# Peptides against a protein of PDB entry 6B4J: the designs that were tried, part 185

Target 1, 315 residues: chain A of PDB entry 6B4J
Amino acid sequence: DITMQWYQQLQDASMQCVLTFEGLTNSKDSQAKKIKMDLQKAATIPVSQISTIAGSKLKEIFDKIHSLLSGKPVQSGGRSVSVTLNPQGLDFVQYKLAEKFVKQGEEEVASHHEAAFPIAVVASGIWELHPRVGDLILAHLHKKCPYSVPFYPTFKEGMALEDYQRMLGYQVKDSKVEQQDNFLKRMSGMIRLYAAIIQLRWPYGNRQEIHPHGLNHGWRWLAQILNMEPLSDVTATLLFDFLEVCGNALMKQYQVQFWKMLILIKEDYFPRIEAITSSGQMGSFIRLKQFLEKCLQHKDIPVPKGFLTSSFWRS

## One batch from the design tools (peptide; made by RFdiffusion4, then SolubleMPNN)

Design b1_p24_3_s2 (from b1_p24_3, 13 letters changed)
Fold by OpenDDE base, seed 3:
Structure b1_p24_3_s2 (fold): chain B 315 residues (1-315), chain A 24 residues (1-24)
Amino acid sequence: as target 1 above (315 residues)
Amino acid sequence: MLPEPTEEQRKQVRLRNEALNATK
């Protein structure tokens, strides 16, 4: 399976990255610990500052992240910080930055869906300039949300239930599994972020280049989902999230082909979702149903709320 | 756990793949 090979390659790359900066992370030296913390803050704080407030502020954040990844000194916590402070600094920063983008999907976007767009446009722009960060974003995303690949993790003989639950994307703390609503909320945030990334380009970059991970991956994702048996509650939730965020872009790109796919979803796949939907999961089901029916009726998918406009970039 | 796909499920997956390929 090509998809699983791709998944595994990304996970292997992520693991190798961790091994490359192990010296920095495991150091007991006071200076190395300080450098590590400074680099971690420099990588993650700018991402946490991303907001829907002003395009100019978003540009400042982008420039700071890019500068850091380019080996230039940046101001963080009142100090000058550079990846050159340690031989493993760049690998560490790339990993932590990518991890933070995914965390913003998991946390910020999960709570505020509109936040997907400013985070995604920065992530896309950084990915264009720093492909390794993009690969690491995918690796982190795929590990936390296997449905973003998509695939269903396999329960292996002798596997602990908690480990399997973690593989499915659940958080397990103190032998307590995460509640389904919180799980779905986090998964939704990550899928929405991904759906935004694949359609957005940083407006100040070389837009003549092909998107490093563009809408063709969105098309692939939909195709793969349709070839999988639906998972109770999860499929209805994430399919809605994905289509709400990138459905308009896919419609514009694939036109008639997109509508054929949407009809296939409604006529063939949706009954399969219905068949596995319990009474307690009807909310997600109904939401997807209403969305699909509205889109098919109007022959249009609305631009998602929070989509960045020209006015945003002039602010 | 996903149940093992039935023969019917496998057939439906095939049909979907064919339909999707016909649209590319």
Scores: peptide ipSAE 0.029, ipTM 0.651, DockQ to the pose 0.052; fails the geometry check
Fold by OpenDDE base, seed 2:
Structure b1_p24_3_s2 (fold): chain B 315 residues (1-315), chain A 24 residues (1-24)
Amino acid sequence: as target 1 above (315 residues)
Amino acid sequence: MLPEPTEEQRKQVRLRNEALNATK
């Protein structure tokens, strides 16, 4: 399976990255520890500051992240911080930055869906300039949310249920598995972030270049999902999340082909979702149903709430 | 028309749903 090979390559690259900066992370030297903490803060704090408030502030954040990744000194915590402070500094920062973007999907976007767009546009812009950060974003995202690939991990004979649950993206702590609502919330946030990334370009970059991970991956995602048997509650939830965020963009890009796919979802795939949906899970099912019916009836998919407008970039 | 799932695919779906339901 080419998709699984690609996934594994991403995970291997991520693991190799961790090994590369192990000297920095495991150092007992006080100066190395200080550098690590400074670099970690410099990488992660700007991402946490991303908001929907003003385009100018978003640009400042982008410029700061880009400067850091470019080996320039940046101010963080009242200190001048540079990836050049340690030979492993760049790899460490790229990894932590990518991890933080995915974490914002998992936490911030999960709670505030509109936050997907400003986070995604920064991530996309950084990815365009720093491809390794993009690969690491995918590695982190796909590990936490296999549904973003999409693939469903295989239950192997002799596997513990907890290990399988972890592979499915559940958090398991002290033999207690995460509640379904919290799990779906986190997965939704990550899917929404991904759906935003694949359609957004940083407006101050070179738009003549091809998106490093564009809508073609969204099209592939939909096609792959349709070829997979639905999961109870999960498929209905994430399919809705994906279509709500990037359906308009896919419609514009693929036009008639997109509508054919949407009809296929409604006529062929939706009954399969219905067949596995319990009475207690009808909420996500009904939401998807209503969305699909509305879109098909109006022959339009609305622009998602929180989509960045020209007025945002002028603020 | 979407292809029908294999028996193994159906089995895996059941296992996944069992794992998912165990979280309730």
Scores: peptide ipSAE 0.152, ipTM 0.758, DockQ to the pose 0.806
Fold by OpenDDE base, seed 4:
Structure b1_p24_3_s2 (fold): chain B 315 residues (1-315), chain A 24 residues (1-24)
Amino acid sequence: as target 1 above (315 residues)
Amino acid sequence: MLPEPTEEQRKQVRLRNEALNATK
């Protein structure tokens, strides 16, 4: 399976990256520990500062991240920080930056769906300039949310339930599994972030270049989801999240083919979702149903709330 | 028309749903 090969290659690259900077992360030297912490803060704090407030602030954040990745010194916590402070500094920063982008999907976007767009446009722009960061974003995303690939982890005979739950993306702490609502909230945030990344380009980059991970991957994602058996509550939730965020962009790109896909979802895939939906899970199903019916009726997919406009970039 | 699930796919779906239901 080409999809699983791609998944595994990204995971292997991520693991190799961790091994590469292990000397920095495991060092007992006080100076190395200081450098590690400074680099970690320099990589992650700018991402946490991303907001919907002003395009100018977003540009400053982007420039700071790009400068750091380019080996230039940046100010962080009142200190000058550079990846050149340690031979493993660049690999470490790329990994932590990618991890933080995914974490913002998991936390910030999960709680505030509109936050997907400013985070995604920065991630897309950084990915364009630093492909390795993009690969690491995918690796982190795929690990936390296998539905972003998409695939379902295989339950193997003799596997512990908790281990399988972790593979499915659940957090399990002290033998207590995460509540379903919290799980779905986190997965929704990550899918929404992904759906935003694949459609957004950094406006100050070279727009003549092809998107490093564009809408063709969104089309692939939809096609793959439809070829998979639906998962209770998860499929209805994430399909809605994906279409709400990138449905308009997909409609514009694929036109008639996109509408055929929506009809296929409504007529062929919906009954399959319904068949596995319990009475207590009807909320997600109904939400998806209403969305699709509205879109098909109006022959339009609305621009998602929080989509970045020209006015945002002038602020 | 979407293909019908294989027996193995149905088995995996059941197992996934059981795992998911255990989280409620």
Scores: peptide ipSAE 0.279, ipTM 0.845, DockQ to the pose 0.822
Fold by OpenDDE base, seed 1:
Structure b1_p24_3_s2 (fold): chain B 315 residues (1-315), chain A 24 residues (1-24)
Amino acid sequence: as target 1 above (315 residues)
Amino acid sequence: MLPEPTEEQRKQVRLRNEALNATK
C-alpha cells in the first residue's frame, strides 16, 4: 500500500531525526543540558503563545520561530538562544517545534476548536520556509492519530491489548485505558488542526508558490476514509470534525465534485456507519448526519468558527 | 456506490471492537 509506505517513510525520517540529536538529549554535561533546555523552550514557548487576539502578535511569533530556524539568535527566558549553540541544535529544534504544533492540536484545539486556525496558519507558513518541519509535523500527527493518514493499525495475534490500544491512539497509564470521550477529543483536535493546515497559507509569504501540503490531501483523505470500513464512534466523529473545518474550502475548490462526494456520504456511507453504531454512540452519528443534511439542504457549507478574516490581520 | 468492505477489513473491525470492549 502506497499510503502505508509513505507513512513508514515519515516515521523513519522522524526516527532518524531523533537519532541525529541523541547526543544532545542524552548528554550528562551541564552545559549541554542547559543548551537543550534553552532550545526546547525557544522552540515550544512561541507556539504556546499563539492566540486569536491579534494578527500583529501572530506575526511576531512567526518571525521569532522563523528566526530561530534560520540560525539567528532569539530571546527566550531572558537569554539569547541560537540553534548554533550545538551541532545538533537545528534538528532538535525542528523536531520539538513540530511536536509542539501537534500537541497544541491534541490539547488546545481539542478544548477550543477555534484555536485550530491561528496555530495552523503559523504551522503552514513555517512549513513553506522549512519543509523538514512540515514532514516532522506529519510524522508526529500521523503517529498520534493514525486516522489522519488515514489507516487503522492492525491487531496482530499475540499483541498485548495495551500496546494495541496505544497504536490506536489511546493513552494507557497504569494499565488504565483512556476514556473514549477524552480519546475522541484529542483525535478531534488533531484532525481539526490538520484540516486547518491544508487550507491555510501564511499571508506574508510568497503566495505564488504551491501549498506544501494543500487541499488535494484533504480530498485524498475523504476518498480514503470512504473506502475504509467505518470504525464505531471514531469515523463519525472525525468525519464531522474534518468537514466542519475544511468543508467550506473543499466546496470552493472542488465544487460539483465535492457535492457529489457529500451525496455519496449520505446515501452510501451513513448506512454503513449506522450499522456499526451502538445506541450509546448514536450522538456522534446524529451530529454528522445533521451537519451534512443541513449542508445539502442549504447547498452551502458554513465558514468555520474561528476562521481568520482580513480584520484579524489588520489588528 | 462505495465498495463493500473486504473480509480482512471486517475481521479487523471485529478485532478492534473486541479489544475496545475488553477494557470496559
Scores: peptide ipSAE 0.219, ipTM 0.803, DockQ to the pose 0.658

Design b1_p24_3_s3 (from b1_p24_3, 10 letters changed)
Fold by OpenDDE base, seed 5:
Structure b1_p24_3_s3 (fold): chain B 315 residues (1-315), chain A 24 residues (1-24)
Amino acid sequence: as target 1 above (315 residues)
Amino acid sequence: MLPEPTEEEREQVARRNAALQATE
């Protein structure tokens, strides 16, 4: 399977990255530990500062991240920090930065859906300038949320249930699996972040360049999901999340083809979702149903709440 | 018309759904 091969290549590259900076991470040297901590903070704090407040602040954050990745010194925690402080510093920062973007999907976007857009536009802009960060974002995202690929992990013979649950994206701590609602909330956040990344361009970049991971990947994702047998609750939830965030952009890009896809979802795919939906999961199903029916009735998909407008960038 | 799932896909879905139910 080509998709699985691509996924595995991303995971291998991510693993290789970890091995590359292992000397930095495993060092017992006090100076190396300090450098590691400074670099980790420099990579992650700016991402955590991303907010919906002002475009000017978002630009400052972007510039700081880009400067760090470019080998320039940046101020972090009252110190001058540079990836040049250690030969493994750049790889470490790229990895931790990518990890943090995905974590913001998992945590911040999961709790505040509108946060997807400012996080995504920074991620997209950084990806455009630093392709390796983008690949690492995908690696982290797809590892935590296989549904973003999309694929459903296979329960192999002899596999422990906990390992399979982890492959499905569940957190398992002390032999306790994460509750379904928390799991779906985290997956929703990551899907929403992904759906935002693929449609957003950093407005201060070179707009002549092609989006490094654009809406064509969203179209592919949708097509692939529809070709897969739905998972109980998961498919209905994530399909809604994706369409709510990315549906307007897909509609504008693909027009008639998009509406044909939406009709196909309603007429052909919905019965398959319904057939596997229990009474306790009917909420996710109904939400998707109502969304699709409204969109088909109005022949429009609304711009998602939190979408960045020109007024945001002037603030 | 969407393609019908393969038997293998159906079996995998059944296993996944069973695993998901075990997490509820």
Scores: peptide ipSAE 0.419, ipTM 0.889, DockQ to the pose 0.808
Fold by OpenDDE base, seed 1:
Structure b1_p24_3_s3 (fold): chain B 315 residues (1-315), chain A 24 residues (1-24)
Amino acid sequence: as target 1 above (315 residues)
Amino acid sequence: MLPEPTEEEREQVARRNAALQATE
């Protein structure tokens, strides 16, 4: 399985990255601990400051992140911070930055779907300049949300239930598994962020270059999902999230082929989803069905709420 | 919450993964 091999390669690269900076993370030295904390804050705080308020502020955040990754000193917590403060600083910052982008999907986008776009455009722009950050974003994203690959993790013989639940993306704390609504909310946020990343380009970069992880991955994702047996509640939820965020972009890119795919979803895939959907889970399926039927009826996919307009970049 | 994985669910998940591998 090429997809699983690719996924494993991403996870291996992420693991190798962690091993590379383990000296910094595990250090008991007071100075090293201080550097670690400063670098972690410098990497993560700018991402948390991303908002839909103004394009100029978004540019400032981007420039700060890019400067940090470029080995330039940045101001963080009232101090000058640079990845050059430790030999493992760059690897650590890249990893923590990538992790933070995914966390914003998991938390912020999960609660405020429109937040996907400003976060995604920064992530895309940083990825273009720093490919390793992009690979680490994928590694974090796919580990937390295997449905973004997509694949369904296998329950192996002798596996503990909690471990399988974690593999499926559930949080398990104190032997209590996360509620389905919270799980789906987090997965939705990550899928929406991913769907935004693959379609957005940083407007101040070299836009003539190929997107590092573009809409072709969105097309592949849809194709793969349709080839999978649906998972109860999850498939309907995430398929809706994905299409709501990037359906318009896919429509523009793939045109007739995209509409053929929507027809296939309606005619062949909806019955399969419905067959495995309980009465209590019908809400997710109905939402997907209504959305897709409306799109087919109008022969249009709406631009998603929160999509960044030219006026945003002039603010 | 996903129900506790039944044997049937385990088989379904395995089948899904196998199907994906066959299509790629």
Scores: peptide ipSAE 0.274, ipTM 0.750, DockQ to the pose 0.055
Fold by OpenDDE base, seed 4:
Structure b1_p24_3_s3 (fold): chain B 315 residues (1-315), chain A 24 residues (1-24)
Amino acid sequence: as target 1 above (315 residues)
Amino acid sequence: MLPEPTEEEREQVARRNAALQATE
């Protein structure tokens, strides 16, 4: 399977990256530990500062991240920090930055869906300039949310239930599995972030270049999801999340083909979702159904709430 | 028309659903 090969290649690249900076992460040297912490903060704090408040502030954050990745010194925690402070500094920063973007999907976007867009546009712009960061974003995203690939992990013979739950993206601590609502909330955030990344371009970059991971991947994602047997509650939830965020962009890009896909979802895929939906899970299904019915009725998919406008970039 | 699930896929769905139900 080409999709699984791609998944595995990204995971392998991520693992190799971790091995590359292992000397920095495992060092007992006090100076190395300090550098590690400074680099980690420099990579992650700017991402946490991303907000919907002002385009100018977003540009400053982008420039800071780009400067750090370019080997330039940046101010972090009152200190001058550079990836040149350690031979493994760049790999470490790229990994931690990518991890942080995905964490913002998992946490911030999960709680505030509109936050997907400012985070995504920075991620997209950084990805354009630093392809390795993009690959690592995918690797982190795919690991935490296999539905972003998409694939459903296989429950292999002899596998412990807890291990399978972890593969499905659940957090399991002290033999207690995460509650379904919290799980879906985190998965939703990551899917929404992904759906935003694939449609957004950094406005101050070379927009003539092809998007490093554009809407064609959104089309692929939808096609793949529809060719998979739906997973209870998860498929209905994430399909809604994805279409709410990038449905308008997909509609504009694929036009008649996109509408054919929506009809296919309504007529052919809904019964399959319904067949595996319990009475307690009908909420997610109903939400998706109502969304699609509204879109088909109006022959339009609304621009998602929080979509960045020209006025945002002038602020 | 979407393809019908294979028996193997149905079995996996059942296992996934069981795993999901354990989280409710």
Scores: peptide ipSAE 0.421, ipTM 0.890, DockQ to the pose 0.833
Fold by OpenDDE base, seed 2:
Structure b1_p24_3_s3 (fold): chain B 315 residues (1-315), chain A 24 residues (1-24)
Amino acid sequence: as target 1 above (315 residues)
Amino acid sequence: MLPEPTEEEREQVARRNAALQATE
């Protein structure tokens, strides 16, 4: 399976990255520990500062991240920090930065859906300039949310239920599995972030270049989801999240083909979702149904709430 | 028309759905 090969390649690259900076992470040297902490803060704090407040602030954050990745010194925690402070500094920063972007999907976007857009546009712009960060974003995303690939992990014979639940993206701590609502919330945040990344370009970059991971991957994602048997509650939830965020962009890009796909979802895929939907899960199904019916009726997909406008970039 | 799932796929889906429901 080409999709599984791609997944595995990204995971392998991520693992190799971790091994590359192991010397920095495992060092007992006081200076190395300090450098590690400074680099970690320099990589992660700017991402946590991303907000919907002003385009100018977003540009400052982007410039800071890009400067750090370019080997330039940046101010962090009142100190000058550079990836050149350690031979493994760049790999470490790229990994931690990518991890933080996905974590913002998992936490911030999960709680505030509109946050997807400013985070995604920064991530997309950084990905354009630093492809390795993009690959690491995918690796982190795929590991936490296999539905972003998409694939469904196989329950192998002899596998512990907890391990399978972890593979499905659940957090399991002290033999307690995460509640379904919290799980879906986290998955939703990550899918929404991904759906935003694939459609957004950093406005101050070279927009003549091809998007490093554009809407063609969104089309692929939808096609793959539709070829998979739905999961209870998960499929209805994430399909809605994806279409709400990037449906308008897909409509504009694929036109008639997009509408044919929506009809296919309504006519062929909905019955399969419904068949596995319990009465307690009907909320997610109904939400998806109503969304698609409205879109088909109006022959339009609304621009998602929180989409960055020209006025945002002038602020 | 979407392809029909294989029997193996249906079984795996059933296991996944059961595992998901166990988290409710």
Scores: peptide ipSAE 0.420, ipTM 0.888, DockQ to the pose 0.817

